Peptides against a protein of PDB entry 3T6J. Designs and how they scored, part 290

Target 1, 375 residues: chain A of PDB entry 3T6J
Amino acid sequence: PIVESYIGFIESYRDPFGSRGEFEGFVAVVNKAMSAKFERLVASAEQLLKELPWPPTFEKDKFLTPDFTSLDVLTFAGSGIPAGINIPNYDDLRQTEGFKNVSLGNVLAVAYATQREKLTFLEEDDKDLYILWKGPSFDVQVGLHELLGHGSGKLFVQDEKGAFNFDQETVINPETGEQIQSWYRSGETWDSKFSTIASSYEECRAESVGLYLCLHPQVLEIFGFEGADAEDVIYVNWLNMVRAGLLALEFYTPEAFNWRQAHMQARFVILRVLLEAGEGLVTITPTTGSDGRPDARVRLDRSKIRSVGKPALERFLRRLQVLKSTGDVAGGRALYEGYATVTDAPPECFLTLRDTVLLRKESRKLIVQPNTRLE
Target 2, 372 residues: chain A of PDB entry 3T6J as posed
Amino acid sequence: PIVESYIGFIESYRDPFGSRGEFEGFVAVVNKAMSAKFERLVASAEQLLKELPWPPTFEKDKFLTPDFTSLDVLTFAGSGIPAGINIPNYDDLRQTEGFKNVSLGNVLAVAYREKLTFLEEDDKDLYILWKGPSFDVQVGLHALLGHGSGKLFVQDEKGAFNFDQETVINPETGEQIQSWYRSGETWDSKFSTIASSYEECRAESVGLYLCLHPQVLEIFGFEGADAEDVIYVNWLNMVRAGLLALEFYTPEAFNWRQAHMQARFVILRVLLEAGEGLVTITPTTGSDGRPDARVRLDRSKIRSVGKPALERFLRRLQVLKSTGDVAGGRALYEGYATVTDAPPECFLTLRDTVLLRKESRKLIVQPNTRLE

## One batch from the design tools (peptide; made by RFdiffusion4, then SolubleMPNN)

Design b2_p26_7_s2 (from b2_p26_7, 14 letters changed)
Fold by OpenDDE base, seed 3:
Structure b2_p26_7_s2 (fold): chain B 375 residues (1-375), chain A 26 residues (1-26)
Amino acid sequence: as target 1 above (375 residues)
Amino acid sequence: SLSFFEETDPYSDRSSIAGPVYPVAP
């Protein structure tokens, strides 16, 4: 078997300022079958990058073919085990030296442990479909999130010698129609500039890329989905995201006005974006459970994903990237914190919904690490 | 990194996001 491992101070999600890495490591075995799908995705990456909703001037100057491997984890040391990884976690290195992607396939397999009777906040008509396609949709989302999410976009930089990595005279900000007015100076990084929102903001961008590009037929084909199956995978992927946005409220601390999990905050932001789009795309309805206690239902109108959802997400995703590229912290914070704000304002009443989420929360599951043998 | 499993999402902290204070480069 092909064995992969890494170790070091890698992820900074536990640092409020996004700068200090947590020490982690893993040992894993390559899953050749699933890796083949990701290899096909890599082969299409350069073309798919062009489908992202920003000008080429806001994308990496040179496409660097990354590695993408599906791994079955044997051991993982850290605060939690991810479903996917993109390294290094330095944007400048990603755009100049390249990056590596991994999908932790056997972590994704945990999706098959979902019990229908314990599945919260979904309509009954969606539960079986959700259970069936949650796993496969994760494969799609992880691939897109890592490869084309974290692996996309350019930072505008002025180096220590005063040289720019973009043409100041010709590059236009697509949001303002003006020339670029801000950038990263020597020594400034994504994390140093955006600080407290950097991790969650980047996760939100990556998740949004996943939702946006999963609508592309070529993506679904790469993962082996066609026809009705492809549409179901799309639907479940989007449904899972909006559900996750609701579940995310568990990780908000009202009294401190802060979030305790970057990915969950990101998913809540996406939920807010899609709710703002309106037109019946996403509906969260408070209900009463069979036990007489508060409950809720999330409904996603699949017929409006492309007509309502995609345009809303496109505009939002473009804004995220433009603000990131230009190092516009003020604009970035205004945008992101606006969507990340949790109040009890109608019609959603998110603080009330949070109480419902907490009420319906089940026991935390633990991942048991496997072993393997040669036969 | 990425996870869609609320029960196993990495770097989740039910109390707060915090870590030791280290000197960081500008």
Scores: peptide ipSAE 0.095, ipTM 0.648, DockQ to the pose 0.042; fails the geometry check
Fold by OpenDDE base, seed 1:
Structure b2_p26_7_s2 (fold): chain B 375 residues (1-375), chain A 26 residues (1-26)
Amino acid sequence: as target 1 above (375 residues)
Amino acid sequence: SLSFFEETDPYSDRSSIAGPVYPVAP
């Protein structure tokens, strides 16, 4: 088998300022079958990048073909095991040198351990679909998240010599209609500039890319889904995200007004965006469980994903990218923290919902080293 | 990176990390 490994100070999510990497490492085996799907996605990446909702001037000048591999993890040393990885975690290197994507396939498989009767916050009519398509939808989302999420977008930079990597005279900010007013100066990075929101903001952007692009027929085709199956995968992917946004409340600390998990914060933000879109797209309904205690249900109107959800996400995603590209920390923070704010304001009453989420919280599953064999 | 499985999601309790704050290089 093909063995891959990495080790070092890589992910910065454990740093409150999103800059210092956590020491981690893994040993994994290449899953050739799943890797083939990601290779097909890579083959379409250049085209799919053009489908993202920002002008080409906000995208990388030159497409660099990345690697994408599905891995079955044998051992992982760190605070937690991710489902996907995009490295290096330096935007300049991603833009000029390239990057590698990996999906930790057997990590995703752990999600299959969720029993139907324990699946929280979904309507009964959604549970079977969710269980059926959770795995496949994860594959799609991970692929898009890593390859076209983390792997997309351009940072406007002025180098140490004063030269710009964009034409100041011709590049227009699509949000303002004006010329570019801000950029990254020499020595400034995404993490250094956006600091406390950098990790979560970037994850939100990547997740949004996933949701947005999974609506593209070519994407579903690449993963082998057509017709009703493709629509179900899309639905479950979006449903999973809005559910995750609710689950995310577990990772909010009200007394500190902060989030303890970047990805979950990102998912909550997306939930807020989709709730804001209104028109019955997403509904969170407090209920009473069979035990007589508080519960909740998240419902996503499938018929409104494209008509309501996509436009809302498009606008939001474009705004995320524009603010990122221009290094507009003030604007970016205002936007992101606005959506990341957790209050008990009606109609959602998120702090109350948080209590419900905590009440319904299941015991954390233990991840152990898998057994492997060659046949 | 990402995870859609909350039980396996890395970097939980990031905000609970105690200790001194050191300068971070860009």
Scores: peptide ipSAE 0.080, ipTM 0.647, DockQ to the pose 0.041; fails the geometry check
Fold by OpenDDE base, seed 2:
Structure b2_p26_7_s2 (fold): chain B 375 residues (1-375), chain A 26 residues (1-26)
Amino acid sequence: as target 1 above (375 residues)
Amino acid sequence: SLSFFEETDPYSDRSSIAGPVYPVAP
């Protein structure tokens, strides 16, 4: 088997300022079969990047083909096991070795393993479909999230010599219709500028890219889904996201007005975006469970994903990218924190829903680290 | 963020689609 590993101060999610890396490491074995799907995605990446809802001027200038590998984790050390990873974060390695995307396949398998009777917040009619396609939809989402989410977009930079990496005279901000008014100066980075929202904001962007691009037939084809299966994968992917947005409330601390998990905050933001779209796209209905205690149901109208959901997500995603590219921290923070705000305001009453989420909380999943043997 | 381009933005990038998962020793 092909063994891969990484170790070091890699991810900064535990740093509230998004800068300091947590010491993390894993040893894993390459899953060749699943890796082949991601390789196909990589082969289509340059074309798919053009489908993202921002002008080419807001995309990176030159495409470099990255690696993408599916791994089965044998050993992991860290505060949490991710489903996908983009590495390295080191400039020297990026220049010499390039970038690598990793999907932790067996982590995904554990993560989506759910018993039907324990599956919360879904309509009964959706449960079987959800169970069937959650795994496959995760593969799609992770691939898009890592490769085309994190792998997309350009930062406008003025270097120490005063040179710009964009044409100030011709590049137009699609949101304002004006020339670019802000950029990153020498020494400024995404994390340094956006600080407390940087990680979650970027995760939100990446997740949004996943939802947005999973609607593309080519993407589903790459993963081996066609026809009704493809549509079901799309539906379940979107359904999972809106459900995740509700579940995310577990990770909000009302007393501190703080989110404790960047990805969950991102998912809540996406939920808010899709709720704002209205038109019956997403509905969260408080209910009473069979036990007589509060419950809730998330409904996603499949027929409105493309007509209502996609445009809403498109606009939001474009705004995320534009604000990111231009280093507009004030605008970015206003946008993101606006959607990330959790109140008990009607009609959603999110703080009340949070109580319901906590009441219905499942036990934390634990992964027993496996061994290998020859067969 | 994964850089498909010569100019790489230093983004630490990982996803946890189904939420955090915690390993336990065998």
Scores: peptide ipSAE 0.025, ipTM 0.525, DockQ to the pose 0.151; fails the geometry check
Fold by OpenDDE base, seed 4:
Structure b2_p26_7_s2 (fold): chain B 375 residues (1-375), chain A 26 residues (1-26)
Amino acid sequence: as target 1 above (375 residues)
Amino acid sequence: SLSFFEETDPYSDRSSIAGPVYPVAP
């Protein structure tokens, strides 16, 4: 088997300022079959990057073909096991030197173990479909999230010599219609500038890229889905995201007005964006469970994903990228924290929903270390 | 990185997450 490993101070999600990496390492075996799909995604990456909702001037100047591998992790030393990884975590290196993508396939497979009776907050008629396609949709989302999410976008930089990596005279900010007014100075990084919101903001961007691009037929084709299957994968992927946005409330601490999980905060933000889009795209309905206690249902109108959801996500995603590229911390913080705010205001009453989420919280899963054998 | 597991996300504040843990394997 082909063995992959990494070790070092890599992920900074546990640092409130997004700066200090946690020591992490893994040993894994390459899943050749799934890796082949990701290789096909890589082969299409340059074209797919052009589908993202920002001008080419906000994208990498030169496409650098990354490596993308699906791995079955055997051992993982760290605080937890991610589903996907994009490294290095330095945007400047990503855009100038390249990056590597990893999908932890057997970690994703844990999601398949969800029992129907334990699946919360979904309509009954969605549960079977969700169970069927959750795994495949995760593969798609992780692939897009890592490769085209974390792997996309350009930071505008003025180097130590005063030179810009963009044409100040011709590059236009698509949100303002004006020339670029802000950028990263020498020594400034994404994390150093955006600090407390950097990790969650970036995850939100990457998740949004996944949702946005999964609508592209070529993406689904790469993963082997066509026709009705492709549409179901899309639906379940979006449904999973809006459900995750609700589940995310568990990780909000009202008393401290803070979030305890970057990815969940990101998913809540996306939920807010899609709720804001209106038109019946997403509906969260408080209900009463069979036990007589509060429950809730998330409904996503699949017929409105493209007509309502995509445009809303497009606008939001573009704003995320533009603010990131220009180093506009004030604008970025205003946008992101605005969507990340949790109140009990109608119609959503998120704080009340949070109580429901906590009430319906499932027992934590323990991922058991796998083994492998030679046959 | 990315995780879709609410309870097993490596970057969550685990100190605030308590409850029974059940083994799950792929």
Scores: peptide ipSAE 0.090, ipTM 0.635, DockQ to the pose 0.075; fails the geometry check

Design b2_p26_7_s3 (from b2_p26_7, 11 letters changed)
Fold by OpenDDE base, seed 1:
Structure b2_p26_7_s3 (fold): chain B 375 residues (1-375), chain A 26 residues (1-26)
Amino acid sequence: as target 1 above (375 residues)
Amino acid sequence: SIRVEVETNPVSDSSAVAGDVYPVAP
């Protein structure tokens, strides 16, 4: 088997400032069969990048073909096992040297084993579909998230010599219609500049890319989905995201006004964006469970994903990227923290919903090192 | 690395900052 491993200070999610990496390591085996789908995605990446809702001037100057591999993890030492990884975490290196993507396939597989009766916050008519397509949709999401999410976008930089990596005279901010007025100075990085929101903001951008691009027919084709299956994968992917946004409330600490999980915060933000879109796209309904205790249901109107959801996500995603590219921390923080704010304001009453989420908290799975043998 | 993490490991400590977690259905 082909073995991949890494070790070191890699992920900064446990740093409140998003800068210091946690020491972790893994050993994994390449899943050749699953890697083939991701390779097809890589082959289409350059074209798919053009489908993202920002001008080419906000995209990388030169496309660098990355690696994308599906891995079965044998051992993982760290605070958590990711579903996917994009490395390095340095934007400058991503832009100039390239990057590597991995999907931890067997980690995803563990997530697929769900008992229908324990599946929370979904309508009964969605549960079977959700169970059926959660895995496949997640493969799509992880692929897009890593490759085209984290792997997309340009940071505008002025180097130590005063030179810009963009034409100040011709590049226009699509949000303002004006020339670029802010950028990263020499020594400034995404993490250093956006600090406390950097990780979750970037995850939100990547997740949004996933949702946005999964609507593209070519993406579903790459993953082998056609017709009704493709539509179901799209639906379940979006449904999973909005459900995740609700589940995310578990990771919010009201007393500290902070989030304890970057991805979950990101998913909550996306939920807020899609709720803001209105028009019945997403509905969260408090209910009473069979036990007489609080419950909730998340509904996503499939017919409104493209008509309502996509435009909302497009606008949001473009704003995320523009603010990121221009190093507009004030604007970025205002945007992101606005959506990340958890209050008990009607109609959602998120703090109340949080209580429901905690009440309905599902038992967590424990991943154990697999028994591995050579045959 | 930027990661998409599956919520597969129990995070018992609510005070700890968790890594990227996807909600895993039980």
Scores: peptide ipSAE 0.047, ipTM 0.594, DockQ to the pose 0.070; fails the geometry check
Fold by OpenDDE base, seed 2:
Structure b2_p26_7_s3 (fold): chain B 375 residues (1-375), chain A 26 residues (1-26)
Amino acid sequence: as target 1 above (375 residues)
Amino acid sequence: SIRVEVETNPVSDSSAVAGDVYPVAP
């Protein structure tokens, strides 16, 4: 077997300022069969990058073919086990040197295990589809999230000598219609500039890329889904995201007005974006459970994903990227924190929903170090 | 590194910033 490992100060999610890495490490075995799917995705990456909703001028100048491997984790040391990883976490290095992607396959497998009776906040009619396609849709989402989410976009930089990595005269901001008015100066990085929102913002961008690109037939084909199956995978992927946005409320601390988990904050933001789109795309309905206690149902109108959801996500995702590229911290913070705000304002009453989420919270799954054997 | 959080994160203190683990919805 091919063994992979990594160790070091890698992820900065636990740093409020997104700068200091947490020490982590893993030992894993390559899953060749699953890796093949991601290799196909890599082969299409350059083309798929063009489908993202920003001009080529906001994308990396040179496509660098990344590595993408599915790994079965033997041991993981850290505060949490991710489903996927994109390294390095430095956008400048990603842009100039490339990056590596990994999917922690057996971690995903554990995550896919769902008992129908414990599945919260879904309509009964959606539960079976959700159970059936959660795994496959999540594979798609992880692949897109890592490879084309974290692996996409350009930072506009002026180096120490005053040279720009973009043409100031010709590059137009698609949001403003004007020339580029802000950029990263020498020594400035994504994390240093966006600081407290950097991690969650980037996760939101990556998740949004996943949702956006999973609508592309080529993506589903790469993962082996066609026809009705492909549509179901899309539906479940989007459904999972909006559900996750509701579940995310667990990780919000009202007293401190802060989020405790970057990905969950990101998912809540996406939920807010899709709710804002309106037109019946997403509906969260407070209900009463069979136990007589508060419950809720999330409904996603499948027929409106492309007509309502995609355009909303497109606009939002483009804004995320443009603000990121231009180093517009003020604009980025205003946008992101606006969607990340949790109040009890009608009609959603998110703080009330949070109580429901907490009430319905299930015990976390435990990941235990697996045994391996040679057969 | 970008982490897709799987909701397999150990119950950390509710006050602790959970790492970028793609939480898998239960």
Scores: peptide ipSAE 0.046, ipTM 0.586, DockQ to the pose 0.080; fails the geometry check
Fold by OpenDDE base, seed 4:
Structure b2_p26_7_s3 (fold): chain B 375 residues (1-375), chain A 26 residues (1-26)
Amino acid sequence: as target 1 above (375 residues)
Amino acid sequence: SIRVEVETNPVSDSSAVAGDVYPVAP
């Protein structure tokens, strides 16, 4: 079998400033069969990048064909096991040198395991559908998140010689209608500049890309879904995200006003964006469980995903990218922290909902190192 | 990256900075 590995100080999720990597490494075997769909996604990547809601001037100048492989992990050393990886974690390198994507297939398989009786916060009518399509929707989301999420966008840079990687005279900020007013100076990076919000902000952007592009028929086709199945995969992917936004509250520490999980903070932000869109797209309803204690239900109106959800996400995602590209920390922080703020303000009463989330907390899964055999 | 599991820290421990978790159904 083909073996892949990596090792080093790679991920910075646990650094409050988003800069210092923690030690991580893995050894994995290539899953050729599962890699096939990701190869198809790579083949469509250049086209799909154009579907993202920002001008080409805010995208990479030159498309660099990335590598995307599905891996079955034999051993993983680190504080957390990802479902997918995009490396390197430096945007300047991503846009100039390229990047590699991996899906940790057997890790995803663990994530697919669902027990209906323990599935929280969903309507009964959605549970079977959710169970059926959670796995497939995860595959779609991971692929998009890594390849077209982390793998998209451009940083505007002025190098040490004073040269810009964009035309200052012609490039227009789509949000302001003005010329570009800010950029990254020599030595400045995404992480160094955006610091405390960098990791979560980037994950939010990547997750948003996943939701946004999963609506594209070509994406679903690449993953082998069409017709009603494709629509169900879309629905479950979006449903999973809004549910995740609620679940995210577990990882908020009110007394410290701090998020402990970058991805979960990101998912909460997305939930807030979709709630703000209104029009009955997303509804979180406090309920009483069969045990007489607080519960909640998340509802997503399938019929409003494209009409209400997509436009809201489009606007938000574009803003994320523009602020990232221009190095506008003030604007980016204002936007992101605004959506990431957790209060008990009505109608959502998120702090109260957090209590419900904690009360209904799901059991932690244990991941055990696998073995392999030749068949 | 999309994280599936946090191994080092208790997920329920609000006092500790945990790794990233991708939401999964139990």
Scores: peptide ipSAE 0.026, ipTM 0.593, DockQ to the pose 0.058; fails the geometry check
Fold by OpenDDE base, seed 5:
Structure b2_p26_7_s3 (fold): chain B 375 residues (1-375), chain A 26 residues (1-26)
Amino acid sequence: as target 1 above (375 residues)
Amino acid sequence: SIRVEVETNPVSDSSAVAGDVYPVAP
């Protein structure tokens, strides 16, 4: 078997400033069969990058073909086991040296073990579809998230010698219609500039890329979905995201006005964006459970994903990228923190919904190291 | 690494930053 290992101070998500890594280590085996779909995605990546909602001037100058491998984890040591990985973490290195993507396949499989009776916040009519397609839709989302999410976008940089990696005279900011007025100076990085919002902001961008590009027929075809199946995968992927945005409230600490998980904060932001789009796209309805206690239902109108959801996400995603590329921390923070704010304001009453989420929270799952044998 | 984690309950410590979690259906 092909064995991969990752050991060191790698992930910085537990650092509020996104700089200090925590120690992580794992050993995994390459799953060649499961890697095939990701290789197909890699083969189409350069073309799919052009489908993202920003000008080519805001995309990487050269596409550096990454590796994308599905891994079965044998042993993992760290604060949390991921479903997907994109390395290195540093944008400057990704742009110049390339990057590697991995999907932890057997970790994803754990997510697929859902009991219908325990599935919260979904309409009964959606539960069967959700159970059927969550796995496949998750594969799509992870692939897009890692490869085309984290793997996309250009940072405008002025080097130590004063040279720019973009043409100051010709590149136009699509949001303002003006020339580029800000960039990263020598020694400045994504994490150093955006600091406390950097990790979550980037996760939000990557998740948004996933939702946006999963609407593309070519993407669905790469993953083996056509016709009604493809539409169901899209629906479940978007449904999962809006549900995740609600579930995310578990990771908000009202007393400290703090988010404790970058991805969940990102998913809440996306939920807010899609709610803001209105027109009945997303509806969260407080209900009463069979036990007489508060419950809630998330509804996503399938027919409005493309007509309402996509345009809203497009505009938001473009703004995220433009602000990231230009190093506009003030603008980026204003945008992101605005959507990440949790209040009890009507109509959503998110703090009240948080109580419902906590009430309906299930016990933590234990991930157990698998046994292996030679045959 | 940019990662997505399988959903697990965070520790009771409200000050603790949880690892990267991707939601898992219960």
Scores: peptide ipSAE 0.048, ipTM 0.585, DockQ to the pose 0.065; fails the geometry check

